# Peptides against a protein of PDB entry 1IK9, part 260

Target 1, 211 residues: chain A of PDB entry 1IK9
Amino acid sequence: MERKISRIHLVSEPSITHFLQVSWEKTLESGFVITLTDGHSAWTGTVSESEISQEADDMAMEKGKYVGELRKALLSGAGPADVYTFNFSKESCYFFFEKNLKDVSFRLGSFNLEKVENPAEVIRELICYCLDTIAENQAKNEHLQKENERLLRDWNDVQGRFEKCVSAKEALETDLYKRFILVLNEKKTKIRSLHNKLLNAAQEREKDIKQ
Target 2, 207 residues: chain A of PDB entry 1IK9 as posed
Amino acid sequence: MERKISRIHLVSEPSITHFLQVSWEKTLESGFVITLTDGHSAWTGTVSESEISQEADDMAMEKGKYVGELRKALLSADVYTFNFSKESAYFFFEKNLKDVSFRLGSFNLEKVENPAEVIRELIAYALDTIAENQAKNEHLQKENERLLRDWNDVQGRFEKAVSAKEALETDLYKRFILVLNEKKTKIRSLHNKLLNAAQEREKDIKQ
Target 3, 195 residues: chain B of PDB entry 1IK9 as posed
Amino acid sequence: MERKISRIHLVSEPSITHFLQVSWEKTLESGFVITLTDGHSAWTGTVSESEISQEADDMAMEKGKYVGELRKALLSVYTFNFSKESAYFFFEKNLKDVSFRLGSFNLEKVENPAEVIRELIAYALDTIAENQAKNEHLQKENERLLRDWNDVQGRFEKAVSAKEALETDLYKRFILVLNEKKTKIRSLHNKLLNA

## One batch from the design tools (peptide; made by RFdiffusion4, then SolubleMPNN)

Design b2_p30_8_s3 (from b2_p30_8, 21 letters changed)
Fold by OpenDDE base, seed 5:
Structure b2_p30_8_s3 (fold): chain B 211 residues (1-211), chain C 211 residues (1-211), chain A 30 residues (1-30)
Amino acid sequence: as target 1 above (211 residues)
Amino acid sequence: as target 1 above (211 residues)
Amino acid sequence: MSFNSLEEYLKAEKEEEEKFEKELEELEKR
């Protein structure tokens, strides 16, 4: 089961932060459980897939689009732009929420909730879920941090090897050229020496022909 | 101000999860605010640096060591080993906790708490803090994930460049050797040619002398 | 010396060798 808890402000009690918990199986479309609390009282209701489908039809909205709006309203709270307004009557246990557009507000959905007899249990469970989520996220963060540190070390190691490879390539080229120039110079010296010997032999032969 | 919320089980109410909130300025040693709740009622007390020092002295424990034990007890809850036992009387508002060693349990600390008149506000604020912490940790997680992905890309890029550098070094060495062998072979051929010319010239001179 | 410097060196060596060969051929032709 998936869960999201959000802070909301009720139009009737704007000074009192309320918490809206939505729990669902795989998809919000298949239905969900909604829980509202003010930290003292709690109210819960179940919304079926049939109710979601009916509400989408009543709104003349495509179901996927409607569920997309439900997701934004119920899982994000008011959001940063107060695009969604939440209303609840403690007397009727009637919860409804509106989408505020520039010139038009419309009811997006409404739910009948039931007052929880033991709100403390619901609140404790909600706090437990928050603490569990914190612990899980902290463990994930610690894992990611360790992996980032590993990747940074690995990057530095490869970078250092790469720089050494570049330098070694340049050094190799320079060393090879120096060695080959030395060998070439030896061969040139030998060629010059042999030419001089040929010249001397030719000059001696010319002298011998000239007696 | 720093805060930690932990789940604890009271000896008097082991079936009811309680939440222990500890809030402090820079260090637990300088004093802290302790809040206990069962999700319906809340109790709060302030512990001063003087009380911490006095309790350390009464226990004949070095202050730093004592604060270290307080940190383990109050910020970790019971911990995984139930090393700490928590007791609270709703009537006396007296909270105390014990450290359980194999053969000896001893009182580590005790606090007088006061019942909060508006527990719902304390509970709402506690839930708000949990939700804020979740959001902050999620944002950190997303950031670390993006950085992890960046570091992995950067590693792959450098690794690929390194492999290309290694291959280019080997190719360069091979190419240089091939080129120099060609030039050296030309010089060797020239040397051999010049030696043959010298030998022929010497043989002709020997013929001319015999002639 | 860069790779280009080697090709230039090898070219200069070849030109110097051709010059030496011409001087030797002129000496063989007296």
Scores: peptide ipSAE 0.026, ipTM 0.812, DockQ to the pose 0.372; fails the geometry check
Fold by OpenDDE base, seed 1:
Structure b2_p30_8_s3 (fold): chain B 211 residues (1-211), chain C 211 residues (1-211), chain A 30 residues (1-30)
Amino acid sequence: as target 1 above (211 residues)
Amino acid sequence: as target 1 above (211 residues)
Amino acid sequence: MSFNSLEEYLKAEKEEEEKFEKELEELEKR
């Protein structure tokens, strides 16, 4: 079961933050349980998949689009100010919400809620869920933070090894060239010396033949 | 201002989860506000730094150690089962808590609370704080997750470049040596050839002189 | 020295050596 708790403001009680809990199985499209509370009273209703389909049809809206709007209205919390307006009559227990666009406002959905006999249980459970969610998210944050610190260390270690490898490659190349040039120059000097000796020997032989 | 909300169970109402909110400035040692709620009623008290010091003295406990125990009792939530026992009289509004050790149980602290006239406001504010904390922690989690993914990519990129650099270094060394050996061998062959020519010329000259 | 400079050096060395071999062959042919 998935759950989302959101703050909402009711048109009838704009100064009092209300909390809207929506609970569903896998998708909001399959239906959901809606719970409204003001921290003293609570109201609950169940919305079926058939009701969602009927509301979509009544709105002449494609079901997926309608469910997408429901998700925004009911799960986003206080979305950007004034996009969704929530209405609730404590007398009739009738809950409805509207989407306000620049040029048009329209009712998005309506639900009959029922007053909870023991609102304190619902409120306690809601707070428990919030505290459990906080604890889970904190544990996840601590884990992610430790992983980030590990990854950063590992990155620095590899980066430092890479830079050393690059420098060592350049140094190796330079050293090999220096050594090679030295040996080549020695060999060249030896070749030149031997050539000069051969030339001199040939010139001496030519002189000896000329007597 | 720092705040912690914890679940507690009262000895008088063990089946009903209560919530203990503690609010303080910088350190619990400087004093705190304690709020208890069952989701219907709420009770609040203020504990001063002087009261904390007095309780530490009355317990013959070092203040830092005492504050450390307060932090565990009041901020850890339901610590390991049965280490801290919470008592509250709704009639007297007297709150006290005990530390249970294997061989000894002792009162850790006690506070006079006052019943809140509008518990719904306290409950709403508590839920708001929980929802805000969830939102903040979620945003932090999303950020840390994205950073982890970035760091992992960056690590893989550097690791791959490092491995390529190592391989390229080995390949370069091998190639340079092969090329150098070829040239050196050519020079050695030339030197040997020239030496042989010089030896032959010298031997011919010795023959011509004997001749 | 870059790898290219070694190839150039080795090429120049080979050309100088070939030139020197030709000069020696011309001297052996007098």
Scores: peptide ipSAE 0.026, ipTM 0.812, DockQ to the pose 0.369; fails the geometry check
Fold by OpenDDE base, seed 3:
Structure b2_p30_8_s3 (fold): chain B 211 residues (1-211), chain C 211 residues (1-211), chain A 30 residues (1-30)
Amino acid sequence: as target 1 above (211 residues)
Amino acid sequence: as target 1 above (211 residues)
Amino acid sequence: MSFNSLEEYLKAEKEEEEKFEKELEELEKR
């Protein structure tokens, strides 16, 4: 089961933060349970897939688009732009919400809620869920932090090896050139010595022929 | 201001989860505000630094150790091991808690609380704090996730450069050796050729002298 | 020496060696 708690303001009670809890299985489209609380009283209602389909039809809206609007309204709260307005009558237990566009406000949905006999239990469960969610998110944060620290260490290790590899490549090239120049110079000296010996031998032979 | 909400069980009402809120400035030692709620009623009290010092003295405990025990009891909840037992009388508004060791239970602290006239406001603020904490933790999780993904990309980039550097070093060594062997062999061949020419010239001169 | 400096060195060496071979061939031909 998925669950979202959002802060909302009721048009009738704008100074009192209300909490809207929505609980659903996999998708909001398959139906959901809605709970409203002011921290003293609570109201709940079940909304079926058929009711969602009927509201979409009554609005002449494609079901997927309608569910998308429900998700924005009910799971995100009013948002900072007051795009959604929430109304609730404690007397009739009638909950409805409107989408406010530039030129038009229209009713997006409406639900009959029932007053919960034991609101304290609903409120305690809501607080428990919040505390559990905090604990789960903290554990995830600690895990991600440890992973970040590991990745940073691994990056520093590879970076250090890379820098050593670059330096070692440059050093290798320099060393090889020095060694080979030395050997080549020795061979050149030997070749020059042998040429001079040949020149001297030829000059001596030319002198011996000239008696 | 720092704040912690914990679940506790009262000895008098073990079937009803209570919530213990503790709020403090920097350290628990400087004093704190304690709030207890069952989701219907709320009770609050202020505990001063002087009261904490007095309770430590009454226990004949070093203040830092005592504050350490308060932190474990009040900020972590009872914990899974029921090391701390919480008692509250709704009639007297007297809150006290005990530490349970193997052979001894002792009172760790006690506070007079006052019943809050508007518990709904306290409960709403508590839920708001939980929702804000969830949002902050979610934002931190998203940030850490993006940082992990960045660090992983950076690691893969350096790793790929490192592998290329290793391969380039091996290729350089192989290429340099091949080139130098070629040049050295040419010089060796020239040296051999010049030696043979010198030998032939010496043999011809010896023939001319015998002639 | 850079790789380019080695190729230049090897080229200069080859030119010096060819000059020396020509001087030897002229001496073998008197």
Scores: peptide ipSAE 0.027, ipTM 0.811, DockQ to the pose 0.381; fails the geometry check
Fold by OpenDDE base, seed 4:
Structure b2_p30_8_s3 (fold): chain B 211 residues (1-211), chain C 211 residues (1-211), chain A 30 residues (1-30)
Amino acid sequence: as target 1 above (211 residues)
Amino acid sequence: as target 1 above (211 residues)
Amino acid sequence: MSFNSLEEYLKAEKEEEEKFEKELEELEKR
């Protein structure tokens, strides 16, 4: 089961933060439970998949688009742009919300809620869910932090090895060239020496033939 | 201001989860505000630094140790070991908690609370704090996740460069050796050829002298 | 061929070269 709690402001009570809890199984399209509370009273309603489909049809909106708008309205709370306005009558238990566009406002959805007999239990469960979510998120944060620290160490270790490898490659090339140049020069000197000895021997033989 | 909300079970009402909020400035030792709620009613009390010091003295406990026990009791909730037991009288507004050891239980602290006139406001603010904490922790989690993904990419990039550097170093060494051995062998062959020519010239000269 | 194989090669070359110089000196001495 998935759950989202959001803060909302009711048009009738703009000074009192209300909390909108939406709970659903797998997808919001399959239906959901809505709970509204002001921290003293609570109201709940169940919205079926058939009701969602009917509301989409009544609005002449494609179901996937309508569910997308429901998700934005009900799971985000009052977005920063006041795009969604929430209304609730405590007398009729009628909850409705509107989408506000630049030049037009329209009702996006409406629900009949029922007043919860024991609002304290609903509020306690809501707080428990918040505390559980905080604890889970803290544990995830600590895990991710430790993983970041590990990855950073591993990166530094490989980077240091890479830099040493680059330097060692350049040093190897330089050393090999120096050593081979020395040996080649010795061999060249020996070739020159032997060539001069051969030239001298040929010159002496030519002198001996000339008596 | 720091705040911690914990679940507690009161000995008098073990079936009803209560919430203990503790709020303090900088350090718990400087004093704190305690709020207790059952999701319907709320009770609050302020504990001063002087009261904490007096309670530590009355217990014949070093203040730092006592504050350490207060932190464990009041900020952890019921730890997994049921080491702390919480009691509250709604009639007297007297809150006290005990530390349970293997063979002895003792009162760790006690507070006089006052019933909050508007518990709904306290509960709304508590839920707001929980939702803010959830949002902040979610943002931190998303940030850490993105950073982990970055560090993993960076590690893979450096690792791939390092492996290429190692392979390139080995290839360079092998190529340089092959090239230099070829050149050296050519020089050796030339030296041997010149030496054989010198030997032949010397042998011919020795024949001409005998001749 | 490892770095050690080059040192061995260079050493063997030096020994072969010294042997060849000795053979040449013995030929200059008749």
Scores: peptide ipSAE 0.038, ipTM 0.813, DockQ to the pose 0.376; fails the geometry check

Design b2_p30_8_s4 (from b2_p30_8, 19 letters changed)
Fold by OpenDDE base, seed 5:
Structure b2_p30_8_s4 (fold): chain B 211 residues (1-211), chain C 211 residues (1-211), chain A 30 residues (1-30)
Amino acid sequence: as target 1 above (211 residues)
Amino acid sequence: as target 1 above (211 residues)
Amino acid sequence: MKFESLDEYLEEEKKEWEEFEKELKALEER
């Protein structure tokens, strides 16, 4: 089961932050449980897949689009743009919310809630879920941090090896050239020596012919 | 101001999870505010630096060590080892906790709390803090994940460059050796040719002398 | 002389060798 807790402001009680918990299985389209609390009282209702379908039909909206709007309204809370307005009557236990656009305001959904007899249990469970989520997120953060530190070390190690490889390539080229030049110069010296010996032998032969 | 919220179990109410909030400035040693809630009622107390010092003295414990024990007790909750036991009287508003070791059990600290008149405000603020912490941790997780992905790409890029550098070094060495061998072989061939010419000239001269 | 490339070195070495071969041939025709 998935859960989201959001802060909302009710039109009837704008000075008191309320908390909206939504719980669902896999997708919000399959239905959900909605819980509202002010930190003292709690109200809960179940919304079925059939109710979601009926509300979409009543609005003449495509079901997937309607569920998309429900997700934005119920799981994001009132985003910074006050696009969604929440209303609740404690007397009737009727919860409804509106989408406010520049030129159009309309009711997006309405649900009957029931007052919880033991709100402290719901509030404690809600706080427990928040603390569990904090712990899970902290563990994930610590894991990601350790992996980032590992990857940074691994990057530095390969970078260092790469730089050493570049330097070793340059050194190898220079060394090979130096060795080659030495050997070639020895061969050139030998060729010059042999050439001079041939010249001397030819000059001696020319002198011997000239008697 | 720093804050920690923990789950605790009271000896008097072991079936009901309580929440212990501790708030402090920079260090717990400078004093702290402690808040206890069961999701319906809340109790708050302020503990001064002087009270912490007095409790350390009464225990004949070094202050830094005592503060270290307070941190473990109050900020970790009852860890899995049930090393810390929490007690609270709603009638007296007296909160105390004990450290339970294998051979020794002792009172670690005691505080007078006051019942909060509007517990819903404290509970709402506590839930808000939890939700803010979740949002902050999620943002940090997303940031770390993006950095992790970046570092992994950067590692792969350098690794690929390194492998190319190794291959280029091996190719360079092989190419240089082939070219050097070709030039050296040409010089060796010329040396052999000149040497043979010298030998022939010497043999002709020896024939001319025998004639 | 520090040659900037193997190819430059090999070209200069080839030129020097060709000049040396010309001198050798001129001596043989002599």
Scores: peptide ipSAE 0.036, ipTM 0.811, DockQ to the pose 0.401; fails the geometry check
Fold by OpenDDE base, seed 2:
Structure b2_p30_8_s4 (fold): chain B 211 residues (1-211), chain C 211 residues (1-211), chain A 30 residues (1-30)
Amino acid sequence: as target 1 above (211 residues)
Amino acid sequence: as target 1 above (211 residues)
Amino acid sequence: MKFESLDEYLEEEKKEWEEFEKELKALEER
């Protein structure tokens, strides 16, 4: 079961933050349980898949698009732009919400809720869920932090090896050229020596022919 | 102001999860505000730095060690080992907690609490804090995840460059050897050619002298 | 011959060169 808790403001009680809990199985499209609380009282209702389909049809909206609007309204809380307005009557237990566009507001959905007999149990469970979620997210954060530190060490190690490899390549090239030049110069000196000997031998032969 | 919320079980009401909120400025040693709730009622008390010092003295415990025990008891919740036991009287508003060791249990501290007139406000604020903490931790998780992905890419990039550098070093060495061998072989061929010319010249001179 | 290292090549080259210098010296004394 998935769950989302958000804070909302009711038109009837704008000074008192309310909490909207939505719980569902796999997808919101299959239906959901909605719970409203003010920290003292709680109200719960169940919305079926058939009710979601009927509301989409009544609005002449494609079901997937309607479920997308429900997700934005009921799971994201009232975003900073007050795109969604929430209404609740404690007398009738009737909950409805509207989407506010620039030129038109329209009802997005409505639900009949039932007053919970023991609201403290619902509130305790809600707080427990929040604390569990905090603990889980903290454990994930600690894990990700340790992994970041590991990845940074691994990066530094490879970077250091890379820099050493670059330097070693340059040093190797320089060393190979120095050694080659030494051998080449020895060979060049020998060629010059042999050439001079050949010239001298030719000159001596010319002298011996000339007596 | 720092804050921690934990779940506890009271000896008087072991079937009903209670929530213990502790709030403090900078360090727990400077004093703290303690709030207890069952999701319906709430009780609050203020503990001064002088009270903490007095309790440490009464226990003949070093103040830093005592504050360390307070931190474990009041901020960590009852760990799985039930090392800390919590007691509260709703009639007297007297809260006390014990540390359980293998052979001895002793009172670690006690506080007088006051019943909150509007517990719903305290509960709403507590839920708001939990939701804010969830949102902050989620944002941290998303940031750390993105950073992990970045670090992994950076590591792969450096690793790939390193492997290319190693291969390029080996290829350079092989290429330099091939080039050096070609030049040296040309010089060796020239030396052999000059040597043969010198031998021929010497043999011709010996023939001319015999002639 | 595929030399595995420049050092091996240089050592072989040095040996061949020393032999060649001995042959050249023997020719000059002649």
Scores: peptide ipSAE 0.077, ipTM 0.814, DockQ to the pose 0.427; fails the geometry check
Fold by OpenDDE base, seed 4:
Structure b2_p30_8_s4 (fold): chain B 211 residues (1-211), chain C 211 residues (1-211), chain A 30 residues (1-30)
Amino acid sequence: as target 1 above (211 residues)
Amino acid sequence: as target 1 above (211 residues)
Amino acid sequence: MKFESLDEYLEEEKKEWEEFEKELKALEER
């Protein structure tokens, strides 16, 4: 089961924060349980897949688009843009929410809720879920931090080895050329010396033939 | 202000989870505010630095050690080892907790709490804090995840460049040696050829002198 | 012989050259 808790403001009670809990199995489209609380009272309703489909049809909205709007309204919390307005009657236990566009406001959904007999249990469970989520997120954070530190060390190690490899390649090329030039020059000098000796020997022989 | 919320079980009400909120400024030693709630009622007390010091003295415990025990008891939640037992009287609003060692149990601390007139406000604020903490931790986790993905890419890039550099260094050395050996062998062959010509010229001259 | 290093090649080359110079000197003295 997936769950999201969000803070909302009711039009009728803007001075007190309400909490909207939505719980669903696999997909929001398959239905969900909605719970509203003010920290004292709680109200819960179940919304079926058939009700979601019927509301989409009543709105003349494609089901996937409608579910997308439900997800934004019910799971994102009241974003700063006040695009969604929430209404609840404690007398009728009727919950409805509207999407407010610049030139048009329309009802996005409505749910009949039931007042929970033991709101403290619902509130305790909600707090437990929050604390569990905090603990899980903290553990993930600590894991990611340790992994980040490891990856940074590994990167620094490879970077250092790479820089040494580049420098070693350049040094190798320079050293090899220097050594080669030295040996080559020695051989060139020897060739020149031998060539001069041959020229001298040929000149001496030409002198001896000329008497 | 720092805050920690933990789940605890009261000896008198083991069937319902209670929440223990501790709030402090900079250090727990400077004093703290403790709030207990069952999701319906709330009780709050302020513990001063002087009270902490007095309790440490009454226990004949060094203050730093005592504060260390308070931190473990009040902030860690009831760890699985049930080392800390929590007691609360709703009539007297007296809260006390004990440390249970294998052969000895002793009172670690006691606080007078006051019943909160509007527990819903305290509960709402507690839930708000939990939701804020979840959001902050989620943002940190998303950031760390993105950073880890970046570091992994950067590591792969440098690793690939390093491997290419190593291969290029080995190839360079092999290629340079091949080229140098070819040139040197050509020069050696030329030297040998010139030397043979000199030997032949010397032998011809020796024949001409003996004739 | 595949020389494993330039240094090995240069050392062998130096030895071969020193031997060749000795042979040359022995021929100049005969």
Scores: peptide ipSAE 0.072, ipTM 0.813, DockQ to the pose 0.423; fails the geometry check
Fold by OpenDDE base, seed 1:
Structure b2_p30_8_s4 (fold): chain B 211 residues (1-211), chain C 211 residues (1-211), chain A 30 residues (1-30)
Amino acid sequence: as target 1 above (211 residues)
Amino acid sequence: as target 1 above (211 residues)
Amino acid sequence: MKFESLDEYLEEEKKEWEEFEKELKALEER
C-alpha cells in the first residue's frame, strides 16, 4: 500500500493545521482511503474506483486528467499557491475540495468521512509511519553520501592517472624524437664523410690518370 | 534548536506506542525539553544543564559519559535490544528510564513532566516537524541521487578518455619506432654501400700503384 | 629546426636524402 501524508488547512479552521493521509494500492485511480486529523480527532473514508470514475464523468473530465488533479490536490497538500481549497464539516463529516484558478473555481471532489472512534491509534500510526519514513530516508541519504564520496575518489584517481598518461605520452614522443634525431644526425654525418672521401678519391684518381 | 522524536514503549502501557520528543540547543548537555505523547495526551518537562550535572554527580558518572547515555536512551528510542526501559506515571507525571545490562539494571534518569493543556497542538506540531523532515530528506535524496548520476557519468567519461590515451600512447610508440627503423635502416644501407665503394676504390688504387 | 610532426621530419629527411643521392649519382657519372 502506498501512502502520502500532507498538511492542509480547512476553510472552517484556517488556524489549525490538519493532516490528510491518502492510502492506495498501486494507483490512486484504483481507489483510496482518506484520513483527516487535527491531532485530536480523526475521520476516515474510503473512495472506490467507481466513485472516482463517476466523479470524473460528473465533471465531464477525462479520468486520467481527473486522477491527475486528485493526485495534486490530495497528495501535495495546499501548495504555496493555495490552488486547492479544502472544506470539512465536523458535524456532517462532509469533506470537499476545490481548485481555484485565476478566473474560475470548481469543486474537484467530495467525500463522506466517518469519525474514528479511537483517533489516538490513528494518530500514533501516522506518527510511526512518519518516523519510519524518516529513518528510511536517512539511511538512503547516508548510503548516497558514502557512494558520492566513493565516486568522487574514483573520479579523482582516474583523472590523475589520465593526466599522468597524457604527460607520459608527450614525454615519450619527445624522448623518441630526440633520440632518433641524434642517431639520424650521426648517420647523416657519417654518410657525408664517406661521400667526401669518395669525392677526394675520385679527384685523386683523375689526377693520377692525367703524366 | 535541535530536535529528535523517537518511539518508545512504557512499562505501564507496552501495547501503546508513545513518542518521545527531545529538543535542545546545540548540545544535549546544555539542557533539553522532553515531550511525551500517546497521540491523545501530551506531557512536557524541561531539564536544565544543572539538573544533568547533578544527576551525573548523583550517579557518580562522568558528565560526558552520562550525556552519552542520555543521548542513547532519549534520542535513539528503544533500540532492538531493549537496553533502555521507560516508565511513566500518568497520575504523578513522573518519567524515569533505566539501562538494562546483562547483570545490572540501573536508573539513568528521572524527570517530572507536566500535562499539556492542548495536546492536539503539540501533536500537530510534532507531525508538522516529521513532514518537514521528510520533505528535507527527500530533497537531499533527490539531490544526492542526481549528483551520483553526474559523478558516474563523469567517471565513465574520464575512464574512456584514459583508455583511449593508453591505446594512443602504445600506437604512437609503435608507429614512431616503425618509421624510425625504416629511415635508420635506409641510412645504414647507404653507409654500407659507400663504405664498400671506398674499399673498392682503395683496392683499385693499390693495384694501380703496383702496376 | 623543430619539426612539428614526425611526418614533416620524415618528409624533410626524405628530400635531403634524395638530394644527396642525386649529388652522389652526378659524381659517379663524372
Scores: peptide ipSAE 0.037, ipTM 0.812, DockQ to the pose 0.381; fails the geometry check

